# Designs tried in a protein design run: peptides against a protein of PDB entry 1ZZD. Part 80

Target 1, 109 residues: chain A of PDB entry 1ZZD
Amino acid sequence: FQVVNPYLLRDLVDLGIWDEGMKQYLITQNGSIQGLPNVPQELKDLYKTVWEISQKTIINMAADRSVYIDQSHSLNLFLRAPTMGKLTSMHFYGWKKGLKTGMYYLRTQ

## One batch from the design tools (peptide; made by RFdiffusion4, then SolubleMPNN)

Design b2_p18_7_s2 (from b2_p18_7, 6 letters changed)
Fold by OpenDDE base, seed 1:
Structure b2_p18_7_s2 (fold): chain B 109 residues (1-109), chain A 18 residues (1-18)
Amino acid sequence: as target 1 above (109 residues)
Amino acid sequence: SIEEEIEEDYKEMEKERE
């Protein structure tokens, strides 16, 4: 499973560590940042937690989201070997981080 | 490709940071 999402990209850009080398690293590591020494542990924990969201939490988030849907933001996902569970987690994590729309675009490889 | 789209996203984000 490999995933790159706009939030991860944004955070890496904000850290000033995004470059061609980083891009290739992520591709090689299936999107994982856990092994990067120049990434704060806080971010590693954050993106690790994305995949640990319980189904109950996801459902609750979905219920809350239905009331506050806004069309100003979209989420684009880049996945290899995606699973429904992972897609769902990413979808609603995006919402939690400020997105108010559903998954706008999913790209698989 | 995914790589191309990632690059586009990067460019957009950099533009927003300026």
Scores: peptide ipSAE 0.014, ipTM 0.300, DockQ to the pose 0.023
Fold by OpenDDE base, seed 3:
Structure b2_p18_7_s2 (fold): chain B 109 residues (1-109), chain A 18 residues (1-18)
Amino acid sequence: as target 1 above (109 residues)
Amino acid sequence: SIEEEIEEDYKEMEKERE
């Protein structure tokens, strides 16, 4: 189970490049946008390196979680048994707080 | 599927934007 960063989805929509092709690309590339020529470098850098202060709060919403940071991803969250409601809450909590990024992937273990 | 989940996330975001 893999959930793409909702903030990334927002930005891709804002760029007008979100479509079925982009969706399939994200799936095949495990969510990475680093190889996309039509994405501004600034956006690539944002989702590569940004660490938001509110990440701790978002993480605490999970019953059992693990945090992983990679060079290509800003943050990956791993939950053992997430529910759809919990996932949705986590996704939009950061959004409501005005976060630009933070959770690149939400995965189940 | 992963594709369906991504699509659902997108749709939810669109609802929040409106």
Scores: peptide ipSAE 0.022, ipTM 0.286, DockQ to the pose 0.029
Fold by OpenDDE base, seed 2:
Structure b2_p18_7_s2 (fold): chain B 109 residues (1-109), chain A 18 residues (1-18)
Amino acid sequence: as target 1 above (109 residues)
Amino acid sequence: SIEEEIEEDYKEMEKERE
């Protein structure tokens, strides 16, 4: 399954380009914004790096799970018992590791 | 959906930041 990075979602909302079409696009692109023409290059560069770091972190955290990352740095993650709280926590943790900043919160697992 | 839940979390986060 695919989960949209919550920080990416925030930035897309802030750009005013988040809509149902964008949501579906991200689902089909495994969260990648690299192909979006209406996204600033700076943001693409940011999330290219963040995405790579976050995905590596998620992979490490889910080492006992089926994980696939393709050449586009998309992640296909299969968890036995995924919860929204766990997935959100993983995203935030990955973001924290990438940015080396504090985590805002962890959802209960 | 998961994305909808994330959106809700984002909205809650923004409220907490105010």
Scores: peptide ipSAE 0.017, ipTM 0.277, DockQ to the pose 0.027
Fold by OpenDDE base, seed 5:
Structure b2_p18_7_s2 (fold): chain B 109 residues (1-109), chain A 18 residues (1-18)
Amino acid sequence: as target 1 above (109 residues)
Amino acid sequence: SIEEEIEEDYKEMEKERE
């Protein structure tokens, strides 16, 4: 399954623009919000620095050696056998450690 | 949905910060 960054999700919900259409858009855009005209620039700036996150750091958060990061368009994390708990922990751990941004998407392989 | 679960988890996390 695919999981949206919980902080991004929160912000989109707060903006009142989260719906099935937005979800589908993000899927097609690999989680990128940079092209959305109805998103404030400050939020785009907040989430565009995904490249500042060390791949090693992300892998460590997952505590999973099978983690794969796809950087073709944006930072996406792939897990072989993720659990909901693990995915949640990954997202929140990064933020707790002071990371400015997180992965746009986590996906199962 | 998964998204709904994530949203709920976020809310719980925020409560813990208070």
Scores: peptide ipSAE 0.021, ipTM 0.284, DockQ to the pose 0.026

Design b2_p18_7_s3 (from b2_p18_7, 8 letters changed)
Fold by OpenDDE base, seed 5:
Structure b2_p18_7_s3 (fold): chain B 109 residues (1-109), chain A 18 residues (1-18)
Amino acid sequence: as target 1 above (109 residues)
Amino acid sequence: SIEEEIEKDYKEMLEEMK
């Protein structure tokens, strides 16, 4: 599982704080920026690690974006006899979609 | 399927991060 979300990477670059040190920090922190004092709070609220989002939240995000509702059977099948890999993938997907929505909100509101 | 989409997005991210 990749530690850095591409949107987070872009925002960190835009903030001018992306460097090798930041990269290594994120790796050690499993992608979390919550402990970084030089990151705006709005970005901390927006960017969460996959482990910071509950299964219920991910499902709700999918539903809000019509993913769960439109593909409920596929999602249920995906979660049947879940492996760690499947759970990780689901967390990633929910996290990514949540970040996309949040980024849109941040940019347009 | 949603599973396939998840896998696709994950693979795309992996490629972008290389």
Scores: peptide ipSAE 0.019, ipTM 0.353, DockQ to the pose 0.029
Fold by OpenDDE base, seed 2:
Structure b2_p18_7_s3 (fold): chain B 109 residues (1-109), chain A 18 residues (1-18)
Amino acid sequence: as target 1 above (109 residues)
Amino acid sequence: SIEEEIEKDYKEMLEEMK
């Protein structure tokens, strides 16, 4: 199961372009908004970086917690008893931790 | 626990989005 970044969801809603079609698009694009013409480049750049960092963090978390990650398609999390809320929370946590790590590296530049 | 912290942070985020 793929979880959409909650902040990305918020921004897409604010742009007025969020719908079921967009949801399916993100699923097929592994959460990428790079191909969307309706999204400002600034947001594309932002979530490109966030996505790259957070996915790595989520993978690390999954490994530590014995969670199977399927990278063949989108980021699919396989848990013993997965719920939408739990998966979303995990994605959020991964994003948050990933940003912290990313910010650390950016500050050292 | 870590799980509880994750859920707490997520809920706080949702509240901020309202």
Scores: peptide ipSAE 0.021, ipTM 0.369, DockQ to the pose 0.027; fails the geometry check
Fold by OpenDDE base, seed 4:
Structure b2_p18_7_s3 (fold): chain B 109 residues (1-109), chain A 18 residues (1-18)
Amino acid sequence: as target 1 above (109 residues)
Amino acid sequence: SIEEEIEKDYKEMLEEMK
C-alpha cells in the first residue's frame, strides 16, 4: 500500500524539499517520511497519525462498497489487487474530503 | 496553487506506480 498524503505533499512543498527525488523516495518508502533527516520531528509525528487516519478512511470507503476490512493489513492485501490504482486514488480523495469536513480518527494503539 | 501542484504530482505518481 503506497500512498502519499496530499497534506504531506503540501508540507514538503512548504519545506522546499519536494522534488522528483523526494517523490521517488516516498514511493519506495510507502509514503513514510520517518527516515528523512530533513523533516522536523513534529511533522514525522503528525504524519504517523495521518497515515493511520488515512488507513481508516480507506477502510470506511471500502466498507461502503460492501468490502469488509478490519485492519490495515487486510486493507493492504486488498489494495495489492489489480484495483490498487483506483483505491490509492480513493485514498487521496477520501483523506482530502475527510479533512475538509473536519473528520478525524482516534488512534487505537 | 499548491493544491493544484499536489494533485498533479499525485496523479503522476499513481501513474508511475502502475
Scores: peptide ipSAE 0.015, ipTM 0.309, DockQ to the pose 0.029
Fold by OpenDDE base, seed 1:
Structure b2_p18_7_s3 (fold): chain B 109 residues (1-109), chain A 18 residues (1-18)
Amino acid sequence: as target 1 above (109 residues)
Amino acid sequence: SIEEEIEKDYKEMLEEMK
């Protein structure tokens, strides 16, 4: 499955541009917002290194708000019983592994 | 497994935040 970066989600919501279309766009772009004309450049620059935030900060944000997107390559455990705790764990894991995108993909194997 | 590692790391982090 796919989890949207909580900070990216927050900023997109604040811009008033988060909707189903945006969600689908992010899926096709593997979480990249670089090609979006309605996103300020400062946000594009920010999310190049968004995963370099503190562990505590990312976990807190992920616990408060996370968007779960079902993917065909998702892990069964998380698909069957997705919880805020599990989603938060994914964000933490993504950060720990040095993922430098606005969206984390947890896939099988 | 990846799932087990994720859960372990999450729990560890939560304890550190306390």
Scores: peptide ipSAE 0.024, ipTM 0.362, DockQ to the pose 0.095

Design b2_p18_7_s4 (from b2_p18_7, 8 letters changed)
Fold by OpenDDE base, seed 4:
Order: structure tokens, then C-alpha cells, then sequence
Structure b2_p18_7_s4 (fold): chain B 109 residues (1-109), chain A 18 residues (1-18)
């Protein structure tokens, strides 16, 4: 599924350009802001890098889950019959965790 | 707060995409 960088959302809100139209745009653009004329180039450059790192981290996390995740947690989730809201929260948490790792990499470059 | 707003919007977005 597609995700949007939480820090990007913050910056878009700070710019006062976050709205439903922007949300739909990001969905259609797979989270990319490169085509937005009302976003400073500095932010585009930043989030290009952040996006690349974050996506790599998400992929790595998914790979790690396939190898190292305790299947009991998945079973527990299944037994609890998660709602869509719970699944959404889990995805958000996973993305946020991956993004934090990505930001760490940016600091070390 | 802005953080709460972001989280709420993000969750709604994910719900729409799932």
C-alpha cells in the first residue's frame, strides 16, 4: 500500500497547503511532492532523500519481518479480530518507525 | 496539536487506501 511521510505532512500543514486535494494528490503520486509548484525546492530535495531512505527502510523492515518476526504476534492479532482502524494504526506505527530510521540515516550523511 | 492532526489525517488516508 501507499503511505505518506508524517514529517512531510507536518511541513505541508506548516505551509498551509494541506487539504483534501493535497491528500488525494499525494495518493495518486505515491507520496511524491516533486511535481508540486507550491512547495519549496529545498523541501522537495529533502523529501526526495527522505522518501528514498524511508522506502528502503520499510522494505527492509518487511524483509526482516519475513525472517525474524515471531509469528505468534501475527496470530495474536488475528485472534483479536482487528478492525480496519487497528490495522491502520499498525501501518502508521510501522511507517513512523521506519521513517525515524530514515531520518537517522540523513543525519549521518 | 499539529502532531495529532497529522496522525489523524494519516490514519484516514490509510483507511481510504486499504
Amino acid sequence: as target 1 above (109 residues)
Amino acid sequence: SIEEEIEEDYKKMLEEML
Scores: peptide ipSAE 0.019, ipTM 0.311, DockQ to the pose 0.040
Fold by OpenDDE base, seed 3:
Structure b2_p18_7_s4 (fold): chain B 109 residues (1-109), chain A 18 residues (1-18)
Amino acid sequence: as target 1 above (109 residues)
Amino acid sequence: SIEEEIEEDYKKMLEEML
C-alpha cells in the first residue's frame, strides 16, 4: 500500500496538474517527481529525497569510471521498491550520462 | 545532440504516462 505525501498532493493540486494519470505515474516512480517536465524546479528541489540523490550519485560515479575504463564493471543499484517505471528512468539517466553497459544489477532493501 | 534526443524521448515518455 503506497501512501502519497499529503503535502505533495496539495502542491500538485494547486498547480492544476493532479489527475489519475499523475497518480499512476507517482506509483510507477515510487513517489518521485524529478522527471516531470511540467513541475517547477523549486518543487522538485523541495521533494528531493536522500535516496534519490544517493542513486544519482552512484550512477554518476559509474559514469565517471566508464570514461577511463571499459564497460565491464557492473553497476549495483539498490531500490526500496523497484518498479518498471523507476528502472526505466534510471536506465535513461545512465544512458544520458554516457553509460554504454547494461550491466545493471538491482537489489531491494 | 544525442543527449538532447535522449532527454526529449524521456520527457515524451513521461508525458504519455500522465
Scores: peptide ipSAE 0.019, ipTM 0.333, DockQ to the pose 0.070
Fold by OpenDDE base, seed 1:
Structure b2_p18_7_s4 (fold): chain B 109 residues (1-109), chain A 18 residues (1-18)
Amino acid sequence: as target 1 above (109 residues)
Amino acid sequence: SIEEEIEEDYKKMLEEML
């Protein structure tokens, strides 16, 4: 599954455009809002990346299943400057939090 | 230990992904 950025969710809700259709759109677009005509450009610029949220927070939210898009794909983690130590620590942390999957997508900026 | 085995598995997985 894919964790939805809580700040993005907040802004979409505030715009009154969050619904099942929006959820499906985000799934098909891999979380991108760049193609949405009813989203202000300011928000599109802000949410080009998910680098503003800590990976630890993402893992926590995924584990708590508070805000997520359910799909067959693995959780995506993002790091600007990953090291093997950091990556393994993140995996262990996720595992301990209940994300007992052997599949993670790592994205680097 | 179980933790060591998991760590090795994750390291291998990460090496394949990077």
Scores: peptide ipSAE 0.017, ipTM 0.331, DockQ to the pose 0.038
Fold by OpenDDE base, seed 5:
Structure b2_p18_7_s4 (fold): chain B 109 residues (1-109), chain A 18 residues (1-18)
Amino acid sequence: as target 1 above (109 residues)
Amino acid sequence: SIEEEIEEDYKKMLEEML
């Protein structure tokens, strides 16, 4: 887990709590913010599951927010029921959107 | 086109990775 949910990233940046420590924490926690005391509960409720967001939307937002993502990091995707065809399409779509790296880590619900 | 060539190469790469 190297790239967080782009919506979550945005919100954390807006809160002014995004830093290297936060990034590493999220990586360690597989994107979970439930244990963070400095995050509003409403955000915790909003981000209980990353699978509620379209994967296409995630890719788009990740590309748009590439300035906040370390260029050496790879995109992490979360799928409920991945298929080979779906994974291939996601990889290709990510590349077309100008993501710096391909899929690094896949999480399955 | 150059874009098509790049896309084809990338597609092949993906097929090998998966």
Scores: peptide ipSAE 0.016, ipTM 0.327, DockQ to the pose 0.034

Design b2_p18_8_s1 (from b2_p18_8, 7 letters changed)
Fold by OpenDDE base, seed 2:
Structure b2_p18_8_s1 (fold): chain B 109 residues (1-109), chain A 18 residues (1-18)
Amino acid sequence: as target 1 above (109 residues)
Amino acid sequence: SLEEKYLELIKNSNSEEL
């Protein structure tokens, strides 16, 4: 799977901190830069992985995105430990937000 | 901007239940 966000890669290169060591670090961290001391907090916030933000936030972003596309898109949800209750809550929240698609992809870590 | 909006969503993410 793609470990490094392409925009993150660009920014890391621009910061001059991209190298093989950084690449290996990100691989071990599943793309997370949260633990890097030499990265501004703003970038850490911007490039939080799907595992580092709430699913509600993901749903909100998906809903916003759906306004600008005319094709159906699938919502991607990422859970470390999904439960039926949580899945149900996310499903209905997504519905409430008016997502164009009722298909949600559940990905687990 | 879109980025600012995105950041605001992330900032609030930790307080959300979902």
Scores: peptide ipSAE 0.023, ipTM 0.315, DockQ to the pose 0.413
Fold by OpenDDE base, seed 4:
Structure b2_p18_8_s1 (fold): chain B 109 residues (1-109), chain A 18 residues (1-18)
Amino acid sequence: as target 1 above (109 residues)
Amino acid sequence: SLEEKYLELIKNSNSEEL
């Protein structure tokens, strides 16, 4: 498990904001830079973690991939605070988008 | 049918939570 993306590390160094404090912050935030005020928004957009990407977007991407593959594929979903309502929504949205399989692997933060 | 049931559940689900 890599806490810090090596490309993110490079960009943070290039910005001159990389230090031990930043390192410890990223460790506590599981690699997220979204809460950092001194990081440009363009980098925040580039380095969204799996916890920060809309699960709807992930499902859309999975549906798009299914067009180009013959075999069904599983989908990994990541949620900070999963609820039964959210899980139900993901399941049925996936069905609506025509996913070949209902196999979802749920991971929680 | 199963399809109708799923459609109803989809409509009642909160897709904005995704």
Scores: peptide ipSAE 0.038, ipTM 0.287, DockQ to the pose 0.070
Fold by OpenDDE base, seed 3:
Structure b2_p18_8_s1 (fold): chain B 109 residues (1-109), chain A 18 residues (1-18)
Amino acid sequence: as target 1 above (109 residues)
Amino acid sequence: SLEEKYLELIKNSNSEEL
């Protein structure tokens, strides 16, 4: 499997910070560069993983897509530390946003 | 209605927990 996004790899090489240590770091961080102090913030924003995107943003994106989809679609939600309150909020927020999703899949990191 | 019930539940939920 590929842990590192090929475009991220290119950008890290261009920054001159790619090495074996960086590779191992990314493996342990599931591809996240958010914890790296020597990486520009704009690059961190560009390469956020699904675990690093606000769940509200994910739901908004799904709602935006649903505008152009006739049939119902499925939604994958990714949570690091789910709570019952958060799950309930996500469910009802999704409904409020008009998601055409009869079922969503919850995944944890 | 069912819609009204859901709207009430949404209103009472904390969507900022997302």
Scores: peptide ipSAE 0.019, ipTM 0.271, DockQ to the pose 0.070
Fold by OpenDDE base, seed 5:
Structure b2_p18_8_s1 (fold): chain B 109 residues (1-109), chain A 18 residues (1-18)
Amino acid sequence: as target 1 above (109 residues)
Amino acid sequence: SLEEKYLELIKNSNSEEL
C-alpha cells in the first residue's frame, strides 16, 4: 500500500489544494508533486521522492557517510529508466568518490 | 588500472549524466 507523507498532506491542506483529486494524483504519481503547477517550488524541493533526487547527490551522501563507517555498506540506487551508460557512470562515480566496494541494489520505477 | 577499466566501460556504454 502507499501512504501519503503526513507532512506533505499538511502542507497541501494549508495551501487549500488538497482534495480527492489531489489524492488520486499523488497515488498515480507515486507521491510526486513536481508536476503540479499550483505548488510552490520550495515545497517541490522539500518533498522530492527517491526517484527525483539526483543520483549524484545520493552518491555524494553515501560517500560522506563512508568517512565514518569502517564497514562495508550497501547503496540503493533508484532509477526511472536505467540505461547501461547511466549505470556505468554511476558505478564509476561511486568508486571515484571513495565508496567502499560492496553490493548496491538497483530499484526501478 | 581500475580507473582505466571504468573509463573504457563508460566509453563503450556512452556516458550519461547522473
Scores: peptide ipSAE 0.023, ipTM 0.302, DockQ to the pose 0.068

Design b2_p18_8_s2 (from b2_p18_8, 8 letters changed)
Fold by OpenDDE base, seed 1:
Structure b2_p18_8_s2 (fold): chain B 109 residues (1-109), chain A 18 residues (1-18)
Amino acid sequence: as target 1 above (109 residues)
Amino acid sequence: SEEEYYLELIKNSDSTEL
């Protein structure tokens, strides 16, 4: 099920735009506020969903963590519309970044 | 091997598009 980010909720309330319509919008958009014209871009950048964040960035973060830990860790990858090419690219990029033994858990929307 | 395959790709590619 979907859980509304409590911090996002707070900020939307502070903007004075939280109402039932907004709630329903978020539900239909899987939590995304990217399409809302009355939301500052700053908040859109802050509250990107897992589907909107660059997977490259996530891989970079995982690679950075691997520098300090010797044990294997899992990496969750979220793709809205995965293709074989994209999966291959992610695997290649992960390898390039040193995630040779990392476990990739692919999640699709 | 898979490792060798990706190593070759690394040699021939400066970046990847995700």
Scores: peptide ipSAE 0.014, ipTM 0.367, DockQ to the pose 0.058
Fold by OpenDDE base, seed 3:
Structure b2_p18_8_s2 (fold): chain B 109 residues (1-109), chain A 18 residues (1-18)
Amino acid sequence: as target 1 above (109 residues)
Amino acid sequence: SEEEYYLELIKNSDSTEL
């Protein structure tokens, strides 16, 4: 069951680009607007899905949060097309950033 | 050690899709 972000819907309507074609596009793209050339980059940045956020950024944020959390934090990583190489790199990067404890959850689209 | 563990992971890594 897919639901369009109500704020995204509002902004697309305000831009005057919301129509049936746009709706179908979002459905096929799992809510992503990153591929739309007529959408301002600022909106693309605002509405990045969990699959579109830099995994390094997510790991950095988790490392920053871990300063205030005593062995109780969990990390969720989302990958569209994970490979063993990508997973290894992410784990190693997490280790290098100090994420040596806690639970890592891998989600795939 | 954790470092040795991750080095082993890197050694055995490949580009196989999951």
Scores: peptide ipSAE 0.016, ipTM 0.372, DockQ to the pose 0.032
Fold by OpenDDE base, seed 4:
Structure b2_p18_8_s2 (fold): chain B 109 residues (1-109), chain A 18 residues (1-18)
Amino acid sequence: as target 1 above (109 residues)
Amino acid sequence: SEEEYYLELIKNSDSTEL
């Protein structure tokens, strides 16, 4: 139950689809609603876990933020199923976007 | 160097796996 965002819980209740089954589903899915057919896409887009956010987007945001700050900031990346190829690609893309400090933290699900 | 390595990757790759 702790994996459920309280606002997500509210919205699921408002949709009338919250029940014990839904609760157990979310637990097994680590809070993700992306696979639920009875949830509107709008809601799916709104509620993404850290594993569902595009890491490319994160890198882009970090690069964009670097324009306005004079200090280095941590780049945190999350991968559900990391491969060496993907990790290399992430470093490559980060470098391409001007993140010369590299990746500080990598988290895996 | 790391910079040279990534520059080579940039040159040889049109896309990323991200």
Scores: peptide ipSAE 0.014, ipTM 0.367, DockQ to the pose 0.069
Fold by OpenDDE base, seed 2:
Structure b2_p18_8_s2 (fold): chain B 109 residues (1-109), chain A 18 residues (1-18)
Amino acid sequence: as target 1 above (109 residues)
Amino acid sequence: SEEEYYLELIKNSDSTEL
């Protein structure tokens, strides 16, 4: 199940590069535009998928947010190819960064 | 405590880059 970001769709239309070929490209690339040479870098940065963001960065942001939100909120973690070692590292790093709850929700691609 | 337990695990584990 994959849905193209509606804002990304808008911006691609505004660039005049949206067509059936682009649609199929995005489907095969799981929504990534990083490989497109005719897309400005600013747009690539804006529309990085969750799979293209450092999980460490995500944990850092979650730790910062946890100061102001209910700790009952689950941390959402995303991994393309999770390994036991990576999961363990993420768990420990999360704890170190102040995510005092063991509740995280792991999503895989 | 749970916190102490995890702190020790962090110190002693061979964690990989995230």
Scores: peptide ipSAE 0.014, ipTM 0.373, DockQ to the pose 0.068

Design b2_p18_8_s3 (from b2_p18_8, 8 letters changed)
Fold by OpenDDE base, seed 5:
Structure b2_p18_8_s3 (fold): chain B 109 residues (1-109), chain A 18 residues (1-18)
Amino acid sequence: as target 1 above (109 residues)
Amino acid sequence: SLEEEYLEKIKNSDSTEL
């Protein structure tokens, strides 16, 4: 699975459109909501900043969710300007937090 | 936390871009 930004999740729930289908959509779209017809444009504009989301927050959410989600999952990390040091730090942090796979997929802007 | 400090050190010690 892919971790959903907590603010995005909140907004999707508030819109009443959060369900398993939406979850799967976001996974396949790497968290992008730009293609969703039922999402207000203002939210699309807001979440164009997905690449600036705290990677630590994403990892924390992944670790928390991985306890209860019974599926193989990967962590998608979105970095505008990734460095080896940053990637290494995130990897170790994820490992320590108990991610099941220990694997992340890098997505660059 | 101490862990965060360690991770920051690792992050800041490597500026190589991918």
Scores: peptide ipSAE 0.015, ipTM 0.377, DockQ to the pose 0.051; fails the geometry check
Fold by OpenDDE base, seed 2:
Structure b2_p18_8_s3 (fold): chain B 109 residues (1-109), chain A 18 residues (1-18)
Amino acid sequence: as target 1 above (109 residues)
Amino acid sequence: SLEEEYLEKIKNSDSTEL
């Protein structure tokens, strides 16, 4: 089962934005607060989930590969002409690739 | 290139919501 990080819970309560809707949002987002418009960026940086960190690493690796034009990987195509839509696709791609391990570590936190 | 510059910004910035 999923447990909310107690420090995150505290900070959300201190912000006055904790409610049942927020709780359900966190459940559906696997603990991610990155999409919340009313959360300060510093808290988003602090409370990145394991899979979000993994996705960032994958994106970084893909960005490095994208410097090489002759690469035909799907992520390279996303990075060659980045749009918000393509970045979103990269996010989901990274999530998919790291899903099993990411969810395992999330449950152990 | 502009592409390389943009990619480096993506790598080094958490300002973009993914």
Scores: peptide ipSAE 0.014, ipTM 0.292, DockQ to the pose 0.112
Fold by OpenDDE base, seed 4:
Formats: structure tokens, sequence, C-alpha cells
Structure b2_p18_8_s3 (fold): chain B 109 residues (1-109), chain A 18 residues (1-18)
């Protein structure tokens, strides 16, 4: 189990903001730097965690892969605070994009 | 329809609804 991406660690060190406090913060935030005001936005965009990327993007990628895969494949989704509304939206969007299975493995933080 | 409603939500706010 690795909380901090090694490349992220390098970049934080290069920024001169890496310290024990930063380390503990990242542990409590499951590796997320999105809430840090002293981190450039470009790094935030680069180091989005699985909890921070759009689930729509994940579904799009899954649908795109399905074009080249004969057999159906499952989809793994990671959500912060999932609701029935989000799940329903995911199902409809996945169906509209032509996902073969409609099988979603939901993982929560 | 319900489908249209949820699709619209997805288009407008991925972070909120998906």
Amino acid sequence: as target 1 above (109 residues)
Amino acid sequence: SLEEEYLEKIKNSDSTEL
C-alpha cells in the first residue's frame, strides 16, 4: 500500500513544501493534494487520485475499450460519497455509451 | 424522461452527479 505517488513526492520536494506535516496530511487525505493551496494547479491536475477523476471519464474510456474487445468487460468505479442518484446516472450514461455488460463494481473511499 | 434528466445532470456536472 502506497499513499504517496513517488513522482508526486519528487515534485513536492522540488517545490520545497515537503515535510512531515505534508506527509501526514497526504495520509489523512488518501494521497490527495487537491485541497492544498500551496500546490500549483498543474500539479493538482496531474496527480488526481482515483477519487478525484470524473467517473464520466472512466465510463467513456470503458466504452472506448469496448470497441476493440469482443467479450464484455466489467467496469470499476471509485466514488466519494456515492448516492443512489449518482449510481442511476452512471447506469444511464453507461448504457447510452454502449457498454456491453452494464456491470459496475462500485468502490467507495 | 428519467434517462434524459440524469444524462443532463452528467453533462452539466460530472463532479456532482457522477
Scores: peptide ipSAE 0.015, ipTM 0.343, DockQ to the pose 0.101
Fold by OpenDDE base, seed 3:
Structure b2_p18_8_s3 (fold): chain B 109 residues (1-109), chain A 18 residues (1-18)
Amino acid sequence: as target 1 above (109 residues)
Amino acid sequence: SLEEEYLEKIKNSDSTEL
């Protein structure tokens, strides 16, 4: 099931744009507000989904966490439209960033 | 090599398509 982020819900209500249409839009867009023209960019930046964050950024975050643990945190990658080339590039990028464990989960949208 | 070792590790990764 899909749950709307409660903070996002609050902010959308505060903007006065929350309605049934917005709810249905979010359902069809898997929680993304990036395509909404009436939402401030600051809010879009705040509520990026895992599909909207750079995969390199995700890998960097995982690598940063791994500095403080014995073994790298299990990496979960989310891709909308992966290609074999893209997947390979991400794996090597992760290695270059010092991840001690391989990618544990690959999820595609 | 370390690269080869890493590549071996990722072969066991789980892949899930949502």
Scores: peptide ipSAE 0.008, ipTM 0.235, DockQ to the pose 0.033

